# Ledger of designs, part 266: peptides against a protein of PDB entry 9GMZ

Target 1, 343 residues: chain A of PDB entry 9GMZ
Amino acid sequence: TGFPLELLTRPATERLAYFENYTVAHPRLKEVYEILMRTIAEPAGASFIFVYGASGVGKTTLRLRVEQKLTELALPKLESDRARVPVVGIEAIAPESRYFNWKEYYTRALITLEEPLIDHKFDYGVRGISRDNFGKINVESKVVAPALRRALENALIHRHPDVFFVDEAQHFGKVASGYKLQDQLDCLKSLANMTGILHCLLGTYELLTFRNLSGQLSRRSVDIHFRRYCADSPEDVQAFKSVLLTFQQHLPLAETPNLVDHWEYFYERTLGCIGTLKDWLKRVLSDALDREATTITLKDLQKRALSVAQCQKMFKEIQEGERQLSETEADVQNLRSALGLGA

## One batch from the design tools (peptide; made by RFdiffusion4, then SolubleMPNN)

Design b2_p25_8_s4 (from b2_p25_8, 12 letters changed)
Fold by OpenDDE base, seed 3:
Parts: sequence; C-alpha cells; structure tokens
Structure b2_p25_8_s4 (fold): chain B 343 residues (1-343), chain A 25 residues (1-25)
Amino acid sequence: as target 1 above (343 residues)
Amino acid sequence: DMEKLQQLAEEFVAEQKRLGWEPPV
C-alpha cells in the first residue's frame, strides 16, 4: 500500500509533512524498539540504558516512537495523576569549552519536565526558579548548578517518568580529562540512583568510551546496539532495498520514482543508515515539490547527496566504533572462557 | 528479487500498523 492518493491534491507542505512523519518499521528499528520497550517496562534493577550506533542510523526516530508509545500507555493514568510525566527527553549539547555545562543541562531538563501542559504546580524549593505566565520555567542567572540539581531530583521524583532520555549523549564525553569524565558519570549515576528514574543515553559509538570508564555503571546498565545495514550481509542488503521500496511507495509524487534500481548509490551515500537515507529523500522531495515536479530523478538525488569525503569520514567513525564493539565482545568471551563458563 | 522486496515492504507496512506507527491521515 502506498501513500494516500488524496495527498496529490494537497499543498506541498502537507505532502512533505506526510513523508517526514512516515516511519518505516524496518527490522533493526523494530528490534531495538522492542528491546528498549521491554527494558523500560522491566529494568530489573538497571539504572541506565545505553543505545549506541552510527550517526544517522535512526536513534532520534527510535526515541520519538518510544516517547509516543509511553505517552499512549500512560494516558489512562494521567487523568488521575496530573503530576505524572510519562517520559522526558532532552538533547545533550556539545560543550563550547573543555567543561560540560551542568547548569545548562539541569536547566533544560527542568524546562522539559515542566512543560506548560502540566496543570499541577510544583515548588522546586529553590529561590530563583519560577514559572512565567505561560507556565514555562524561568531560571535566574544566580541559581547555581547544585541547586538546579536538587530541583531536578525533586522534579523527577514528583513527575516519576518511566524513562529519562538523553539524546546525543556522547557529548558528555567531550571533556579535557578522563578524571572529569568519571566525575560526570558518577554525577549521572547519582542522579539516577537518587531519583529512582531509569536513564536512557542515546548516542554515537563515542558513547562507548563513556560507558567503559565506569565498571560500576556496567553492572547497572543495559546495552542496546543499533546496527546499520551491512553490504556484506545478503539479509541486510535485502532489508535495505525493501526500505528503499517502501520509501519509493510513500513519496507523495504523481509518478513513483525508481529508487530500488539505484540501491548501491543510496548505500554508498548513507552507509546503510536509514536516518541518513530518510533525511536525504526528504531534502530531495522538498526540492521536487518546490519545482512542482511529477517525480524524482537521479540528478535530483545527486544534487542533495552527501559528498564522498563526508561519507569517507563517517565510514571511518563507524568502522572504529564497530571495531571497539567487536573487541569488547571478544573480551567478554575471553573472560567467560577464563572463568570456565564457556562461550 | 522484486517480489521478495515487495513482500518485505508489505511486512513493514503490516508491522507499522501493528506498532501504531501509521502516519496521521
């Protein structure tokens, strides 16, 4: 089944929005989604979930679909518990300096927890935190990071989300020293322990460096590897081609473009990352709609493709991450063998 | 090849529906 044909009579903005909101339930996304949903429902004493994979693999899409589902499941309870937030999600920001800005992190987390849609007023017990006339949190410049942390701890306890998402979590690792990185991990661990809220950190393979610094986090963490599709796997190639076919059928154009015949070119310029593919197709669709084009051509695709140099850089980063994981898996197997537990 | 790809694409649509990931109409 393709897109609703009625979209062809709709404005370009609605046609683009349809494609933007369209999520292919491809095998890797479905698998990671099901694992993540089960882990959130039954954390088994875990305080952290680490979701790592290539840039553009689809981690943001995963987060959004989990957030939607957790919200849907919580709706019946939210009618009775007006203080509850089912899920909270923030994006970690790359530090401008060699120091992570914890004040900014806590402020953003508080603002996200206290969205205007929550009728239940909460007193943070911290001077210089207030709500504006629109219900948004205002944090005065005089409020220090330790006070913001206490406010966030209290807010997380009071709002009791099923999970706290941190996207782009590799940015926690962008500090000048390993000691400061350990302190940051201990800070996050303490926040999760003090609130009892499960934290899910989503990021690139750089998140592995952060994860590996705390052997204590490893005991209380669940790892989820969001893999790309690999060209050396016939099953992965078939899945990738089927994703292309699905997108081809759901581009709201008068003439269905042939994307599948160009699968190698799509693979070359996306490295098997479906998020990168979707973003590329979105840009090309936008250009086609602006020109009132009936279809998408190879020239239209080429105009919006990542450069070979960009793909080469991204591929090196992926290869390094995949290598580190393979080494870690080997180390676990070696440890199990050394313990007499077998493979 | 194309028949198998079409079958998989139909499975993706069925799973999208099962998961409640259908685009708003």
Scores: peptide ipSAE 0.607, ipTM 0.958, DockQ to the pose 0.836
Fold by OpenDDE base, seed 4:
Structure b2_p25_8_s4 (fold): chain B 343 residues (1-343), chain A 25 residues (1-25)
Amino acid sequence: as target 1 above (343 residues)
Amino acid sequence: DMEKLQQLAEEFVAEQKRLGWEPPV
């Protein structure tokens, strides 16, 4: 089963869009998706979900697929409750300054929460927040962070999303001291508690530092490790090759490129991260479509590959994160053994 | 090897359909 052959007669933009929108239901993504959907449906008193994994593992794809599904499931209820938003998803931005920009965060969250299609007007209780003629939220520059927070709290209560997603959430951790990191956690915890809205933080292994700083958050959090595929696991290698084969079959080109034969090179330059793989293939596909090429060659792949130096850096960051998790697992086993519980 | 990879790829497509992750046509 491959791409619709009719795409070969379509414009390059449609061919690229097909591949961009194509999501492989690979085992790790499916597993994490099912856990996340279940946890959102039945949070069991959790206030936070932490989804952590390597950069480019596919966390953004996971978020988008969950957002899509929650929206689909909410449609029948939205007919009766026009104030409700099923899900809110934002990306945390790396601050230009040494400190996380809460004003920008709250503004972006409000703008995202208040989609133009929501006919139900809401009073935020804050001056300087308005809707334009297109229903877009405008936040005046004079509105301060504490006021934006109150507006967001009120909006979240009123719109009552099933979950509030924050992608790239490791950026909350970019603070000059451990004390400030705790303050960021307390801010997030307070927002979740005040609104009663489940928060899902998606990010790199740097989120583990967040999790470990608050023993109170650990009791109210669910952790989801989004693993990469590891070359030391035959099953993971097989899954990775099968993902390559699937992408190979769904590249809208006249001649199917042989990606699977180059699996080691793909693995070397993606570290088993499917998001990184997909983004690489998108770039190469775009180049091929621009040239009206019939296929993709190894030379085309090499032109858009991450450098070895980039891969080495990314791999060190992954190894450190995986090590921290392994140490935590060992600590749990040691604790169980010390308690007289079986390993 | 390739036969097993093809089977897994077909399973991924089946799961994509089951999950409603099919690309828009």
Scores: peptide ipSAE 0.615, ipTM 0.959, DockQ to the pose 0.834
Fold by OpenDDE base, seed 1:
Structure b2_p25_8_s4 (fold): chain B 343 residues (1-343), chain A 25 residues (1-25)
Amino acid sequence: as target 1 above (343 residues)
Amino acid sequence: DMEKLQQLAEEFVAEQKRLGWEPPV
């Protein structure tokens, strides 16, 4: 089944929006989605979920689909509990300095938690936090980080989200020292413990460095590895080619391009990351629609591809992350063997 | 090869529908 043919008569903006909103239910995304949904429903005393994987593997798409589903499942209960928010999701900002800006983090979390569409007004008990005429939260510059933290704790307790998402969570690790990183972990741990709200941190393999600093978080965390497709696995290659075929059939162009015949080039420039693939195809589709082209060519693909140097850098970062995970798995097996439990 | 790829692509579309991941029309 391809795209709706009526899209060919629609404006370029609608054609591009169709493809942008199109999510392939590929095996790795479905697997991680099912694990994450189950873990949110039954956290079993966990306070944290760590979702890690390559840049461009599809973590943001995963978050958005989980947020959508949690909202849909909560709708019948929201009629009776108008104070409740089913899910909260923010993106962590890269620090401009050697210090993480907690004031900005708490402000963004409060703004996201208290969207204008929430009819139930909450008093934060903090001077300098107000709603404007549009219902948007305004935080005065004089409000200090400890006061914003208390406001967020109270808001999270009152709104009772099933999960608090933090995307790009590796940015917590981009601090000048391991001690400051531990203080950040302890701050997040304290927030989760004080509110009783499950936190899900999504990030690159740099999140593993953050995860490994706290042996205490290890007892109250679930780890989810969002793997890329690997060219050394015949099953992964078949899945990747089938994703290409699916995108090929859902590009709203007059002539269906042959993407599958170029699968090796797509793999070379995406490293098996479906998010990177989708973003690449979106850029190429946008260029084709701007030119009123009937199809896309290899030349059009090459114009918007990541450079070989970019791919080499990304691949080194992936290999280091995959190596660290493989070593951890081997260490667990060695520990089990040393304990006499068998491999 | 192509027949198996087409079957898998159709399975992905079926799962997309089952999961409610269809794009808004």
Scores: peptide ipSAE 0.607, ipTM 0.957, DockQ to the pose 0.834
Fold by OpenDDE base, seed 2:
Structure b2_p25_8_s4 (fold): chain B 343 residues (1-343), chain A 25 residues (1-25)
Amino acid sequence: as target 1 above (343 residues)
Amino acid sequence: DMEKLQQLAEEFVAEQKRLGWEPPV
């Protein structure tokens, strides 16, 4: 089944929007989605979920699909509980300084929790936090981080989201000292414990450094590795080619481009990351639609490909992350062997 | 094998429907 043929008569903006909104239910995304949804439904005393994987693997798509599903599942309850928010999601910002800006984090979290569409006025119990005439939260500059934290704790308790998402969570780790990193982890742990809200941290493999610093979080966290497709696995290569075929069939062009025959080039320039692949195809589709082209050529693909230097950098970051995980698996095997448990 | 790739692509579309990930028409 391809794209709706009616799209060929629609404006370029609608054709592009179709492809932008199109999500391939590829094996790795489905697997991680099902694990994440089950973990959110039954956290079993976990306070944290760590979702880590390569940049461009599809973490944003995963988050979006989970947020949509949690919202759908909450709709019947939201009719009865107008104070409830099913899910909250923020992006962690890279610190401009050696310190993470907790004030900005709490402010963004509060703004996200209190969308203007939420009819139920919440008293934050903090002076200098107000709603404007449009229902938007205004946080006065005089409000200090501890007060914003209390406001966020109260808001999370009142809104009772099923999960609090923090995207780009590796930015918590970009602090100059291990002690400060532990303090930040303890701050997040305290927020999760005080509110009873499950936190899901999504990030790159840099998140592993953050995860490994807290041996105590290991007992209260679920780890989800969002793997890329690997060229050394025949099954992964087959899945990657099938994703290319699916995208090929869902590009709203008059002539279906042959992407599958170029799978090695697509793999070289995406490293098996489907998000990177989709973003690349979106750029190429946009260019093709702007030219009123009937199809996409290899030349069009080459024009929007990541450079070899970009791919080499990304691949080094992936290899380091995959190595760290492999070392952890080896440590588990060594521990089992030392305990007299068979490997 | 293109037949096997096509079968997997069809499975992805079926799973997309099952999951409610279909794009709005």
Scores: peptide ipSAE 0.607, ipTM 0.958, DockQ to the pose 0.846

## One batch from the design tools (peptide; made by RFdiffusion4, then SolubleMPNN)

Design b2_p26_1_s1 (from b2_p26_1, 13 letters changed)
Fold by OpenDDE base, seed 3:
Structure b2_p26_1_s1 (fold): chain B 343 residues (1-343), chain A 26 residues (1-26)
Amino acid sequence: as target 1 above (343 residues)
Amino acid sequence: SVEEEWEREVREFEEALKKLKEEEAK
């Protein structure tokens, strides 16, 4: 199985779009997807799901697949309930200032919840929030953060999504000197409690620090670790090579490149992160299509690879995150031993 | 459907994994 051969006669833009939309259902993605879907279906009193893993591991792909599935499952109900949104997802933005901008967060969340495709106009009861002629939400600069929060709470209650996704959620941890990270967590907890909407925070291993600071959130949270593939695991190496083989078959080029033979180089420059791999191949494919090349060469790969310095930095961040998780597992074992539950 | 697409993607990965295992066993 491979790409549709008719793509070879199509424009470069269509060929690139095919590859962009193609997803490899690799074991780690499938596992995390199943856990996440099950948790969304049966939260069991959880208010939060934390999905953490390396940058470029594929969290955005996971989110997209879950959003698509939840939308498909909701379609029969959306015909009768035109106010409902099955899923909402936003990206937390790194503050330009040293402080997380809640006003901007609430504004973005409101804009996302109120996409023009929703015919059911909702009155937020907040002055300075309006809809344009296209149904897009406009928030006046005079609207203060508490009013935006109330508007978001009302919107979430009215639209009643199955889950609220926040991507790059590690940015909530960027607080001013003198502000407690705990206050940010309490704010999010309050929003989830007031709306009754399950929140899924996706981010880097920095989310662990954020999670560990709130003993109260730990009781109402589900943790999902999205692991990279490790070169010291034969099973992980086989999975990684299988991902390369699958992508190789789905590159819409006249001659199938041999990516698998270069698996070590791909691993060196992706650290076992499939999102990083896909992004790299996308850049290389784009270059090849622009040149009307029949295949991808090692030189083409090298031109678009992350630098060794970038990989070293990313690897240090991964090692620190993996270390923190390993220590947490050891702490659990120590706690069990101290409680007399045995090893 | 989204489900049928996901199932195809899973099968394609499993086929690739099987092929690699067969090649490594030779």
Scores: peptide ipSAE 0.521, ipTM 0.936, DockQ to the pose 0.785
Fold by OpenDDE base, seed 1:
Structure b2_p26_1_s1 (fold): chain B 343 residues (1-343), chain A 26 residues (1-26)
Amino acid sequence: as target 1 above (343 residues)
Amino acid sequence: SVEEEWEREVREFEEALKKLKEEEAK
């Protein structure tokens, strides 16, 4: 089991594309995927799903896999309902300004939701929103954020996706001086309520701040923790080594590199985050293909590794997030005990 | 299909895990 050997005779671009498209279905990804798919199928009155975890844990990979699956499942129904979009996913952009740009968010959401391939043209009821000759949505600069919101609400109601994904959703927390994060949440909550569309926010542990700010959101939200692999768990170490072994078999090189023997170094520089690992291997593979190398060496790995300083920063952010979750669990236990509910 | 691809990827990981366990037991 490994990459197709025919790739060794193919251009470097095809070899790299193969690896880019390859996904390891590791235990944590599988678990979160199953929970997320179940929650989307049966939201039980939830308006929000929060998926939080370390940067580079694989949240974008999770989103893309769910989007693909939901699209596949919807295909039979799309033949009868040509207006329907099964799923929509966007990435929240870090604003250049200190403040979240709602106008940009609504514009990107509309553009993504109204892809040219949708046969049914929708009238947004908003002046300054049009389709170009290629079917792409064009938003005039004069269109204000409230009008874009109305257009998005109408589009979401008309297209009725099973879920609306927002990746890097921690960027909603970038609020102006004097504005509250609560106002951003209330805006999102209002959008979800007005459209009846389930929203899934994926992001870092900074999303935990959103959970704590609104007692009303907590009743209408499902939380999913996408955990990294921890070196203090023998099972997690074994899973991480197995990921390395799987990637080793799927690097389209003439000689299979021994990644597993360097597992501690890989763990040191990825902190157990599989997305970080894949991105690292992709960079190293690209370099190897450019040199027409037969294999990857430790020196090649070291050249593209994150610095110790970067890893230390990332690790501090992870530890703070994991600490906050642990404290929340302890608080729940304390509350239960105080209520006379057994531990 | 997306499902067949996912099932293949799961099997490949499980095979890698099995191989690793066999190598560590030697």
Scores: peptide ipSAE 0.517, ipTM 0.935, DockQ to the pose 0.848
Fold by OpenDDE base, seed 2:
Structure b2_p26_1_s1 (fold): chain B 343 residues (1-343), chain A 26 residues (1-26)
Amino acid sequence: as target 1 above (343 residues)
Amino acid sequence: SVEEEWEREVREFEEALKKLKEEEAK
């Protein structure tokens, strides 16, 4: 099992595109995918799903895979309901100011909901929202955030996606005060409640700040921790090596590189994050293809590796997130012990 | 289908895992 050998005769762009589109179904991705799909199918009164994990763990890959699956599952129903969109996904943008730009958020969400391929035209009832000749939504600068919110609420109700994805959702938390953070959460909660649409927030461990601020959200949210692979776990090391083995078989090169022999170096420079690993290999593959190289060497890997300083920074952020989760588990155990329920 | 692709990817990983275990056991 490996890449199609015919790719070796194809242009570098096609060979690179093959690898870019290739996904390793590693255990953590599979686990989180199964939990997420089940939760979307049976939210049990939840309004939110929080998916948190290290930067580069593979959250974007997870989202894409779920979006594809939800779209496939919806296809039979979309023939009868031309207004329906199976899934919506946006990326939250880091605020340039101390305030989250809700106007931009609502605009992006509306644009994403109303892709040109949707035959059913929806009237938003808001002046300054129009469709161009290509069916693309145009939002005039004069349209205020409350009007855009109403338009989005109406669009979400009408399109009725199974889930609304927000990537990089930690950016909602990048506000100067705890009160403003609560206001942002209340805004999102209101949007979910008013539309009846399940929201899935994907982000870094900074997203845990949202979880901790609202005891009420905790009752209406499902938490999914997308863990990295840890070098102190033999099972995780074996899984990580298997990911390397799978990737080396799917690098469209004449000679299969031995990535597994360098697993410790790969781990050192990815911290067990498979997205980071894939991005690294993509850069190295691109360089190899540009040189018409037959294989990838350790020197090629070293040239495109993250710096030790970058890895140290990323690792500190991971450790802080993992610590916060561990403290929460300890707090639960302490609470249970204090209640006489036992550990 | 998306499901067939996912199942293929899962099988490929499991085969890689099996191969790795066999190589480490030698």
Scores: peptide ipSAE 0.505, ipTM 0.932, DockQ to the pose 0.876
Fold by OpenDDE base, seed 4:
Structure b2_p26_1_s1 (fold): chain B 343 residues (1-343), chain A 26 residues (1-26)
Amino acid sequence: as target 1 above (343 residues)
Amino acid sequence: SVEEEWEREVREFEEALKKLKEEEAK
């Protein structure tokens, strides 16, 4: 098991692309994937799924894998229903201003939802929304946010995706006041209710703050915690080492680097986040390919590692998120105990 | 297929895990 040996004769771009597209199906990813797929298939009246975890844990990889799977599962139906889009996924952008740019959000959602391959032309009933000769949606600057919202609602109803993904959804929480955050929640809730489309918000632990502001969302949401690997768990350490072992076999280099022997250093600089690990290895691989190197050394790894200061900052953010979850779990246990249900 | 790719990736991880366990047991 390993990369195709023929890659060693291929251009650096192709070798790098291979590794970029390679995914390790590690236990936490598999678990969250299975829960997410099941929840999408049977939402049981849920309007929202919240997937939260550390930055770099692999949420984007999870999203992309689910999008691919949902697309594959929908293929037979798409032959008969040319209007249907199986899944739509966008990334929320951090606002440059103190205010979330809903106009930009709706525009990006519309553009993403209306892929050029959709033969069925849909009239959004909004002036200033058109398709170019390539089928790409163009939204004129004059189109106002309420009109874009209506267009998106109509498009979501018509295209009927199984789920609407919003990656980096913690950016909805980056508003100047709690009032504005509530308005954002109400907007999202309204969009989900009006369209009947399940929304999946993926984000950091900051998404918990967003989630907790709406008791009403709590009744219609499924929470999925995408955990990092913890060094205090022998099982997690073993899984993390196995991820390193898998990646080292899939680095398209002439000599297989020994990553596993450096597992503590990898853990120190990734905090058990596999996305951070993959990105690190990608940078190091790119450097190695540029030098036409046969392998990766510890010095090569050190050159592209996150700084200790960056890791310390990330770790504090993780600890705060994990603490908040632990408190919530304790509150549930206390409630159950108080109700006489036992812990 | 996406499923076949996923299944392959799962198997590859499981093989790596098995190999690691065998190496740590020596």
Scores: peptide ipSAE 0.510, ipTM 0.933, DockQ to the pose 0.854

